# Designs tried in a protein design run: peptides against a protein of PDB entry 3T7K. Part 191

Target 1, 248 residues: chain A of PDB entry 3T7K
Amino acid sequence: KAEKILARFNELPNYDLKAVCTGCFHDGFNEVDIEILNQLGIKIFDNIKETDKLNCIFAPKILRTEKFLKSLSFEPLKFALKPEFIIDLLKQIHSKKDKLSQININLFDYEINGINESIISKTKLPTKVFERANIRCINLVNDIPGGVDTIGSVLKAHGIEKINVLRSKKCTFEDIIPNDVSKQENGGIFKYVLIVTKASQVKKFTKLINDRDKNETILIVEWNWCVESIFHLNVDFTSKKNVLYQKK

## One batch from the design tools (peptide; made by RFdiffusion4, then SolubleMPNN)

Design b2_p26_5_s4 (from b2_p26_5, 9 letters changed)
Fold by OpenDDE base, seed 2:
Structure b2_p26_5_s4 (fold): chain B 248 residues (1-248), chain A 26 residues (1-26)
Amino acid sequence: as target 1 above (248 residues)
Amino acid sequence: SEYEEELKEVKELEKEVEEKYKKALE
């Protein structure tokens, strides 16, 4: 059926998209539309796997979903597109207007607001955002909204190698892991990096670390600090936004 | 919570897109 529908076009574009969707197309596509999209070089995947070499995200806008955040770790992310791209494309294809000899849909007209060329260009870098920031090992509290698995997966996608989950009520100093990064002369390496949810946790962890390791550097941040770093594909250590405690 | 509000927004967006998609097929 898809072949019959597409036969009216003299030439079909090849968009070469390997995409995931977030905030759109939750119910998926019908079989005909999936086949149409495939013929146009648009492959939509349900989940993110490194082996699929994903290069595209469909979303109505910038979202804080796992899929959206992970899409910024694609190597590279080529396109971040609004779902209207697919809708308009399918609408044009299903149109009975005989006069359409070609599909006239430009990908650039459907870019997600806020994902600019600067962001896209950074996805071509050989390193991940947290790797560039010298953050390899972090401590994460277990009561984080969204769950440690989801948050951990996003962080790992962006260069965190080791995630230590802290049980906020039962943890001791011995449970806190150091960020094992070689001291580079250029400032900004923290021995202890923690993501927390509450002010009480800041007080607790600060006390535990300072009592046992008084001269070490500490960075305690909210999840929003990580999100902002991902959205910009850059860690700004000069910003105090979403930083709860810093000891250089 | 901020997280719950975000989830709600995502669901609303999903519905809006679904409606647009269905209309495009009519």
Scores: peptide ipSAE 0.575, ipTM 0.943, DockQ to the pose 0.894
Fold by OpenDDE base, seed 3:
Structure b2_p26_5_s4 (fold): chain B 248 residues (1-248), chain A 26 residues (1-26)
Amino acid sequence: as target 1 above (248 residues)
Amino acid sequence: SEYEEELKEVKELEKEVEEKYKKALE
């Protein structure tokens, strides 16, 4: 029983982690270890639900997985930790050699490289990254790697309200939805925002829009544009990286 | 594809962590 194992410690830390895992612990934990972690204030969830108030991600490094990308939308994300935190913790607890009076594992020693305090601090903002960028409605091509459901779920977690899926080969201008946002003074508001995968799609959509709505603003980007925006929790409209077409 | 390579990487990372976890239980 986990209680017997933990009884040897005089004081147990409470880490207060509600976490998901990506790139690690695919097979989960044994029952004893789950109980141990729970007693230490570490609760691991299989899936992301907003109601769970998740505050932690376990991953070996920065990943482009759905879970990792969504973790940056946590309110707030308190910790992004390497799986070695759990491994070392359990190793210490299961150790037969030393009568350890205390668990001596510091969370800060296990931070994922590249997730710094600047990123963590931005997760405390009252708005999501795309919300701040005045992007609420987007068009997404149906042939995007990873699938429209996964990509759409990530985008929604970061403030996109409406995702319109375009059938790239058959779509017309009428199938393209506008980004309906109120004009704010300082934000580059694009009427049409599209995520595409191919240069041919850029040509098609630019033509469709320009032929029917000649003077409107257009932003066409790759998925990597979204990923970079998420990783920085900021949209940089001055950058041309991963931007395929821009009309201001 | 880039996506396929990313998936492969994730699977390899999962395997590595699993091995470390199993060793820690010994």
Scores: peptide ipSAE 0.577, ipTM 0.944, DockQ to the pose 0.880
Fold by OpenDDE base, seed 4:
Structure b2_p26_5_s4 (fold): chain B 248 residues (1-248), chain A 26 residues (1-26)
Amino acid sequence: as target 1 above (248 residues)
Amino acid sequence: SEYEEELKEVKELEKEVEEKYKKALE
C-alpha cells in the first residue's frame, strides 16, 4: 500500500532519521504511515537503545521527559523536530489533489524552538556533559519526583557512571559516596555531589558530611540543576540557580 | 507538584498532536 501511494513521486527524499517521540504520537502510527516513513528514511523507535544509533527526537517543544533529556545525549543528535514535520509530510503524501511530483518538506523548517545549532554541535563532542564537569558519582535521594530509575537513567545517559540512592530518612554518612574523579587541572571537582528535593535534606547531608569529612567540597543541587545542565549541554558552576548548597 | 504539572502538560501536548495527526489523515 505504501508503495502505491509513493509511486506518484518521481523521487523520494531520504531523511536518514532514527528517532524517538515524546509529547507526540503517543498512539503511534498506522502501518501504512510507518511504511511510508520507512521508505523516506524515517525510522521511529519506541524506546531509546544505544545500538539503534538514534539521531533525532520529535517533540512539540522542549520537554523534561526522559526521552527528551536522553535525546540530548545522542551521538550526535542531528535533528530535534516538531511533530508537524511528520504530519505535514504524511498530509502531502496522502493528498490526492496535489499532482506533486516531489515531496517538498525541509527538515530545517521544523526545528524545535530553543534547540539551536549550538546545542546540536555540543552533541558531537566526544564526552558527555557531566563527564566534562567531572561528575562521575552522585547521590540521589529516593523521594525524588519521577523516580530514581528514570532520573538515574537520564543522568547515566549524560555521563554519570554511578548513581547512589540515599534513603533520606535513614541514611548515614557511610551511605554517601564520594565523587571519585582524578584531579583534573581546570575543573572544580566536588567530592560529594547530591541531588535533593528538600531543605531538610540539605541540612541533614551537610551536617553528616561536615561532621565526618571536614573541609571537603560539597555540591547539593535540585533536579532542575541537572536539567538545565542537560539543556545547555554545559555545567555552569558559576551559576547559583538550582544550587542549594555549595562548598568549594 | 511541579512534576505533576509537567506530566499534565505533556499529556495535553500529546492530545493536541494526536488531533492534528488524525485530522491530517482525513
Scores: peptide ipSAE 0.577, ipTM 0.944, DockQ to the pose 0.881
Fold by OpenDDE base, seed 1:
Structure b2_p26_5_s4 (fold): chain B 248 residues (1-248), chain A 26 residues (1-26)
Amino acid sequence: as target 1 above (248 residues)
Amino acid sequence: SEYEEELKEVKELEKEVEEKYKKALE
């Protein structure tokens, strides 16, 4: 059926997209449309796997979903597109009224607002955002919304190597892991990096660390600090936004 | 919670796109 539908076109574009979807196409596509998309070089995957070499995300706007956040770690992310790209493409293909000899859909017309070339260009960097920031080991409280697995997965995709989950009510100083990074000459390294959800946790962890390991550097942030860093593909240590406690 | 609100937003967006997709097939 897809071949018959596409036979009316003299030339078919090859978009070369390996994509995931978030905030759109939850129910997927019908079999004919999947085949059409495949013939146009558009492959849609259900989940993110490194082996698939994904290069595209479909979303109606910037989202804080696992898929969207991870898409910014693609190597590279070539396109962040609105779902209207697929919709308009399929409309044109299924249209019987238009004696169109060619498919005329430009990918650049469907870019997600706020994902600009500056962001896309940073996905071509050989390092990940937290790697560049010298954050390799973090402590994560177990009561974080979204769950430690999801949050941890996103953080790992962006260069954090080790996620230590803290039981917020029962943890001791010995449960907190240091950010084990080699001292680079020109970069501020925080010995302890923690993602927390509550002010009470800030008080607890600052006390634990300061009582046992005096004069060490501490960074305690909200999840939003990580999200903002991902969206910008840059960690701004000069910003106090979403920073709950900082000791340099 | 902020998280719950975000999830709700995502679901609404999914609905909107689905409606557009269905209309495109008509």
Scores: peptide ipSAE 0.576, ipTM 0.943, DockQ to the pose 0.889

Design b2_p26_6_s1 (from b2_p26_6, 13 letters changed)
Fold by OpenDDE base, seed 3:
Structure b2_p26_6_s1 (fold): chain B 248 residues (1-248), chain A 26 residues (1-26)
Amino acid sequence: as target 1 above (248 residues)
Amino acid sequence: DYYEKLKKENEKALEEALAEEAKRLS
């Protein structure tokens, strides 16, 4: 069926997209449309797997979903596109009115607002955003909205190697792990990095650390600090936005 | 129209995604 539909075109583009969707196409596509997309070099995956070498995200706008945040860790992310790309493409293909010899859909017309070439270019870097920031081990409170699994998965995708989950009400100093990074010459290294949700947690952890490990560097941030870092694919240590406590 | 239906479904999908995000911001 798909072959018959596509036979009317003299030349078919190869978009070479391996994509996931977020905030769109939850119910997927019909069988014919999936086959059409496949013939055009567009493969849609349900989940993110490293083995699939994903290079594209479909979303109506910038989102904070797990899939969207992880898409910025693709190596590289080639395209971030609005779902209208797929819709317009399929409409054109199924159109009986236009004696179209060629499919005339340009990917660049469907870019997600706010994902620019600067962001895309950073996905070509050999390192991940938190790796570049010398953050390899973090402490995460167990009561974080969205759950430690989702948050942890996103952070790992962006270069954090170890996530220590803290039981905020019962944890002691011994439960807090240091950010074990080799001294790189030009980067501020924080010995303790924590993601927390409440001011009371800031007070607790700062006291625990300062009482037992004096004069060490501490960075305590909100989840939004991580999100902003991901959206920019850069950690700005000069910004106080979403930083709850910092000791250099 | 199948594609109009798809657009409506996408609107719903966006709402669901935003609701999920809201739970994380709370």
Scores: peptide ipSAE 0.547, ipTM 0.938, DockQ to the pose 0.787
Fold by OpenDDE base, seed 2:
Structure b2_p26_6_s1 (fold): chain B 248 residues (1-248), chain A 26 residues (1-26)
Amino acid sequence: as target 1 above (248 residues)
Amino acid sequence: DYYEKLKKENEKALEEALAEEAKRLS
């Protein structure tokens, strides 16, 4: 029993982690280890639910998985940790050789490379990354790799309110929705925002919009533009990287 | 032994995650 194993310690830490895992622990943990982790204030969830107030992600490195991308929308993300944290912790607990009266594992020693305090601090902001960028409504092509549901879910987690799925082959101008955001003087608002996968789509949508709604602002990007924005928790409108078409 | 197995399983899990990512990039 977990209680018997932990009884040798005079004091137990409370890590206060509500976590999901990606790229690790696919098979979960044995019952004893789950109980041990729970007693240490580490709760691991199978799926992301807003009501669970998740604050931690376990991953071996920065990944582009749905869970990893969504973890950057946690409010806040307190820790992004390598799976070795759990392994070393459990090893220490199960070790009979170490006359350890205390658990000596520091969370900060297991931070995922590239997720620094700057990123963590941005997750404490009251707004989401795309909300701050004045992107509320987007158009998404239906043939996007990974599927519109997964991509849409990630985007919504990061502040996009409305995702309009475009049937790339049959869509008309009337199918394209505007980004319903109030005009700001700084010119940083695009009336039409689209995520596409190929050059032919850029040509099509650019023509449709320019022919029917002349002189409006257009931003057409690839999925990597969104990913980079999420990883930095900031949209850089000065960068042309992953931007396929821009009309200011 | 158990935790060594767990490490190996995690290596596989990473490979699977990377493979999934690659499909999304294609």
Scores: peptide ipSAE 0.549, ipTM 0.938, DockQ to the pose 0.765
Fold by OpenDDE base, seed 1:
Structure b2_p26_6_s1 (fold): chain B 248 residues (1-248), chain A 26 residues (1-26)
Amino acid sequence: as target 1 above (248 residues)
Amino acid sequence: DYYEKLKKENEKALEEALAEEAKRLS
């Protein structure tokens, strides 16, 4: 019984973690350990749902998995922790040798490298990263590696409202949707935003747009542009990295 | 022993995650 195991401690911490895991704990935990974690205020979920108000991610390092990328959209992300936190915690609890009156595990000792306070602080902002960047509607090519559903889901988690999937070989200008955002006087807004995979697509879409809607602003990027924006929780429009075509 | 197994499983999980990432880079 978890209660028997925990009875040796005078006081139990409440970590208040609602977490998902990526790159670790694929097989979950045994029933006793789950109960122990629950008693310590650690609840691990299988999937991300907005209603669960998740605040934590467990991962061995920064990953580009759907879960990891989405975790940066949590409101807020309180902790990004290495799986060793759980392992060490459970080891201490199950240890019979140490008459420990208290659990001595500090969350801050298990932070994922590269997820610093600057990143965490940005998750407290009232807006999402692409929302702040005035990107509401995007066009996504259908042949993108990883699939439009996964990529689309990540993008939506980070503030993109509408994802238009383009059939790259068959699409016409009429299939391309504009980024419909309210005109902000001081903000660089791109009318057309596209995520593509190939140089040929850049040529095609630039031609289609320029021929039919002359002098409009266009941003064509790779998926990595989005990933980098997510990792920094900031869109840097001054960077040319992963930008395939830009017309302001 | 149980936690050593868990560590090994986590190593495998990481490999799988990295493999998934690699698919998106191709």
Scores: peptide ipSAE 0.549, ipTM 0.938, DockQ to the pose 0.794
Fold by OpenDDE base, seed 4:
Structure b2_p26_6_s1 (fold): chain B 248 residues (1-248), chain A 26 residues (1-26)
Amino acid sequence: as target 1 above (248 residues)
Amino acid sequence: DYYEKLKKENEKALEEALAEEAKRLS
């Protein structure tokens, strides 16, 4: 059926998209439309896997979903597109009224607002955002909204190698892991990096660390600090936004 | 219309995504 539908076109574009969707197309597509999309070089996956070499995200706007945040770690992210791209494309293809000799849909017309060339270009870098920031190991409180698994997965996608989950009410100094990075010439390295949710946690962890490991560098941030870093694909250590405690 | 339905479903999907985000901000 898909072949018959597409036979009306003299030339078919190859969009070369390997994509996931977030905030759209939860129910997927019918079989015919999937076949059509496949013939046009558009493959949509349910989940993010490294082996799929994903290069595209479909979303109505910038979102803080796991998929969206992870999409910014694609190598590279080629396109961030609105779902209307697919809808308009399929509408045009299925249109019987339009004697179209060719598909006339330009993917550049469907870019998600706020994902600019600067962001896209950074996804071509050989390193991940937190890797560039010398953050390899982080401590994450167990009561973080959204769950440690989701947040941890996002962080790992962006170059954090080790996520240490802290039971905030029961943890001791020995439970806190250092950010084990070699001192590189460029940029300040924080020995202890923690993501927390409450001021009480800041007080607790700062005390634990300062009492047992004096004069060490500490960075305690909110989840939003990570999100902003991901959205910019850059860690700005000069910003105090979403930083709860910093000791250089 | 199938595609109008998809648009409506996408609106719901967005709402769900935003609700999920809100939970993470609380």
Scores: peptide ipSAE 0.548, ipTM 0.938, DockQ to the pose 0.797

Design b2_p26_6_s2 (from b2_p26_6, 13 letters changed)
Fold by OpenDDE base, seed 5:
Structure b2_p26_6_s2 (fold): chain B 248 residues (1-248), chain A 26 residues (1-26)
Amino acid sequence: as target 1 above (248 residues)
Amino acid sequence: DYYKKIEEENEEALKKAEEIEKERLS
């Protein structure tokens, strides 16, 4: 059926999109539309896997979903597109009224607001954002909203190699791991990096570290610090936004 | 209209995503 529908076009574009969706298309597509999209070089995946070489995300706007945040780690992210691209494309293809000899849909007309060429260009860098920031090992409190698995997965996608989950009420100094980084590139090196949710945790961890490992560098941030870093694909160590405690 | 339905579903999907985001910010 898809072949019959597409036969009316003299030339078919090859968009070469390997995409995931977030905040749209939860129920997927019918079989005919999936076949149409496939013939146009558009393949939509349910989940993110490195082996799939994903290069595109569909979303209505910038979101803080796991899929959206991880899409900024694609190598490279070629396109961040609004779902209207798919809708308009399929509408045009299924239209019986217009003797369309050619599909006239430009990907660039459907870019997600706020994802500009500067962001896209950074996804072509050989390093990940936290790798460039000299953050390899972090401590994450177990009561973080969204869950340690989701948060941890996003952080790993962006270059963090080791995530230590802290039981916030029961942890001791010995449970806190250092950020083991030997080389400094674009950012300062903090021996201890922690993501926390509460002021009481800041007080606890600063005391534990300062009492047992005096004069070491400490960075304690909120999850929003990580999100902002991902959205910009850059860590700004000069900013105090979402930083709860820092000792240089 | 099939695609109108998809558009409506996408609006609901966005709303759900935003709710999840709010929970993460709290």
Scores: peptide ipSAE 0.465, ipTM 0.913, DockQ to the pose 0.760
Fold by OpenDDE base, seed 1:
Structure b2_p26_6_s2 (fold): chain B 248 residues (1-248), chain A 26 residues (1-26)
Amino acid sequence: as target 1 above (248 residues)
Amino acid sequence: DYYKKIEEENEEALKKAEEIEKERLS
């Protein structure tokens, strides 16, 4: 059926998209539309796997979902597109009234607002955002909204190698892991990096660290600090936004 | 009609995603 529908076109575009969706298309597509999309070089996956070499995200806007945040770690992310691209494309293809010899849909007309070429270009870098920032090992409180698994998965996608989960009520200094990175000449390296949710946790961890490992560098941030870093694909250490405690 | 349904479902999906985001920020 898909072949018959597409036969009216003399030339078919190859969009070369390997995509996931977030905030849209939860129920997927019918079999005919999936086949049509496949013939146009558009493959949509249910889950993110590195082996699939994903290069595209469909979303109505910038979202803080796991899929959206992870899409910014694609190597590279070629396109971030609104779902209207698929809808308009399929509508045009199924239209019997239009004497269209060719499909006339441009990907660039459907870019997600706020995901510009500057962001896309950074996904071509050989390193991940937190790797560039010399953050490889972090401490994460166990009571973080969204759960440590989801948050941890996003962080790992963006270059965090080790995530230590802290039981906020029972943890001691010995439970806190250092950010073990080699000193680079131009970069401030924080020995202890922590993501926390409450001011009380800041007081607790700063006390534990300062009492046992005096004069060491500490960075304590909110989850939003990580999100902003991901959205910009850059860590801005000059910004105090979402930073709860910093000792250089 | 079919794609109108998809559009409606997408609106619902967006609302759900936004709710999840709010919960993470609260």
Scores: peptide ipSAE 0.466, ipTM 0.913, DockQ to the pose 0.752
Fold by OpenDDE base, seed 4:
Structure b2_p26_6_s2 (fold): chain B 248 residues (1-248), chain A 26 residues (1-26)
Amino acid sequence: as target 1 above (248 residues)
Amino acid sequence: DYYKKIEEENEEALKKAEEIEKERLS
């Protein structure tokens, strides 16, 4: 069926998209449309797997969903597109009225607002955002909204190797892990990096660390600090936004 | 219309995504 539908076109584009969707296409596509998209070099996957070499995200706008945040870790992310790309494409293909000999849909017309070439270019870097920031090991409180698994998965996708989950009410100093990174010449390395949700946690962890490991560097941030870093694919250590405590 | 339905579903999906975001920010 798909071949018959596409036969009216003299030339078919190959978009070469391996994509996931977030905030759109929850119910997927019918079999004919899936085949049409496949013939056009568009493959949509349900989940993110590294082996699939994903290069595209479909979303209506910048979102803080797991899939969207992880898409910024693709190697590279080639396109971040609005779902209207697929809809308009399929509408054009199924249109019987338009004697169109060619598919006239340009990917660049459907870019998600706020995902610019600067962001896309950074996904071509050989390192991940937190790797570049010398953040390898972090401490994450167990009561973080969204859950430690989701948050942890996103952080790992962006270069954090070890996530230590802290039981916020029961943890001691011995439960806090250091950020074990090699001394690099040009970057402030924080020995302790923590993601917390409450001011009480800041007080607790700062006390625990300062009492047992005096004069060490500490960075305590909110989840939003991580999100902003991901959205920019850069960690700005000069910004105080979403930083709850910093000791250099 | 099939694609109109998809558009409506996408609007709902966006709302759900935004709700998740709000929960994470609270």
Scores: peptide ipSAE 0.466, ipTM 0.914, DockQ to the pose 0.780
Fold by OpenDDE base, seed 2:
Structure b2_p26_6_s2 (fold): chain B 248 residues (1-248), chain A 26 residues (1-26)
Amino acid sequence: as target 1 above (248 residues)
Amino acid sequence: DYYKKIEEENEEALKKAEEIEKERLS
């Protein structure tokens, strides 16, 4: 029983982690270890739900999985930790070495490389990354790898309110929705924002928009543009990386 | 060793995640 195992410790830490896992622990934990973790204030959830107030992600490194990308939208993300944290913790707890009166595991020793304090601090902001970038409504092509549901879910987690799915072969200008954001003087607002997968789509959509709504602002990007924006929790409009077409 | 098994499973999980990423980038 977990209680018997933990009884040897005079004081138990409370890590206060509500976590999901990606790229690790697919088979979960045995019942004893789950109970141990729970007693230490570590709760691991199978899926992301807003009601759970998740604050932690376990992953071996930065990943482009749905869970990892969504973890950066947590309010706040407190910790991004390597799975070795759990392993070392459990190893220490199950250790027969009588000399261990205390659990000696520091969370900071297990931070995921590349998720620094700057990124963590941005998760405390009252706005989401795309909200700050004045991107509220986007157009998404239906042939995007990973599927529109997964991609759309990630985008919504990061502040996009409306996702319009475009059937790339059948869509007309009337199918394209504008980004309904009030014009701010500071620029950076695009009337039409599109995520596409190939150059032919760029040609098609630019023509459709320019022919019917002349002189409007257009931003066409790859999915990687969104990913990079999420990883940095900032949209850099000065970067041309992963931007396929831009009209200011 | 139970935890050695978990470590091995995690290595496999990482490989799978990387494959998914590769597919999304293709």
Scores: peptide ipSAE 0.464, ipTM 0.913, DockQ to the pose 0.753

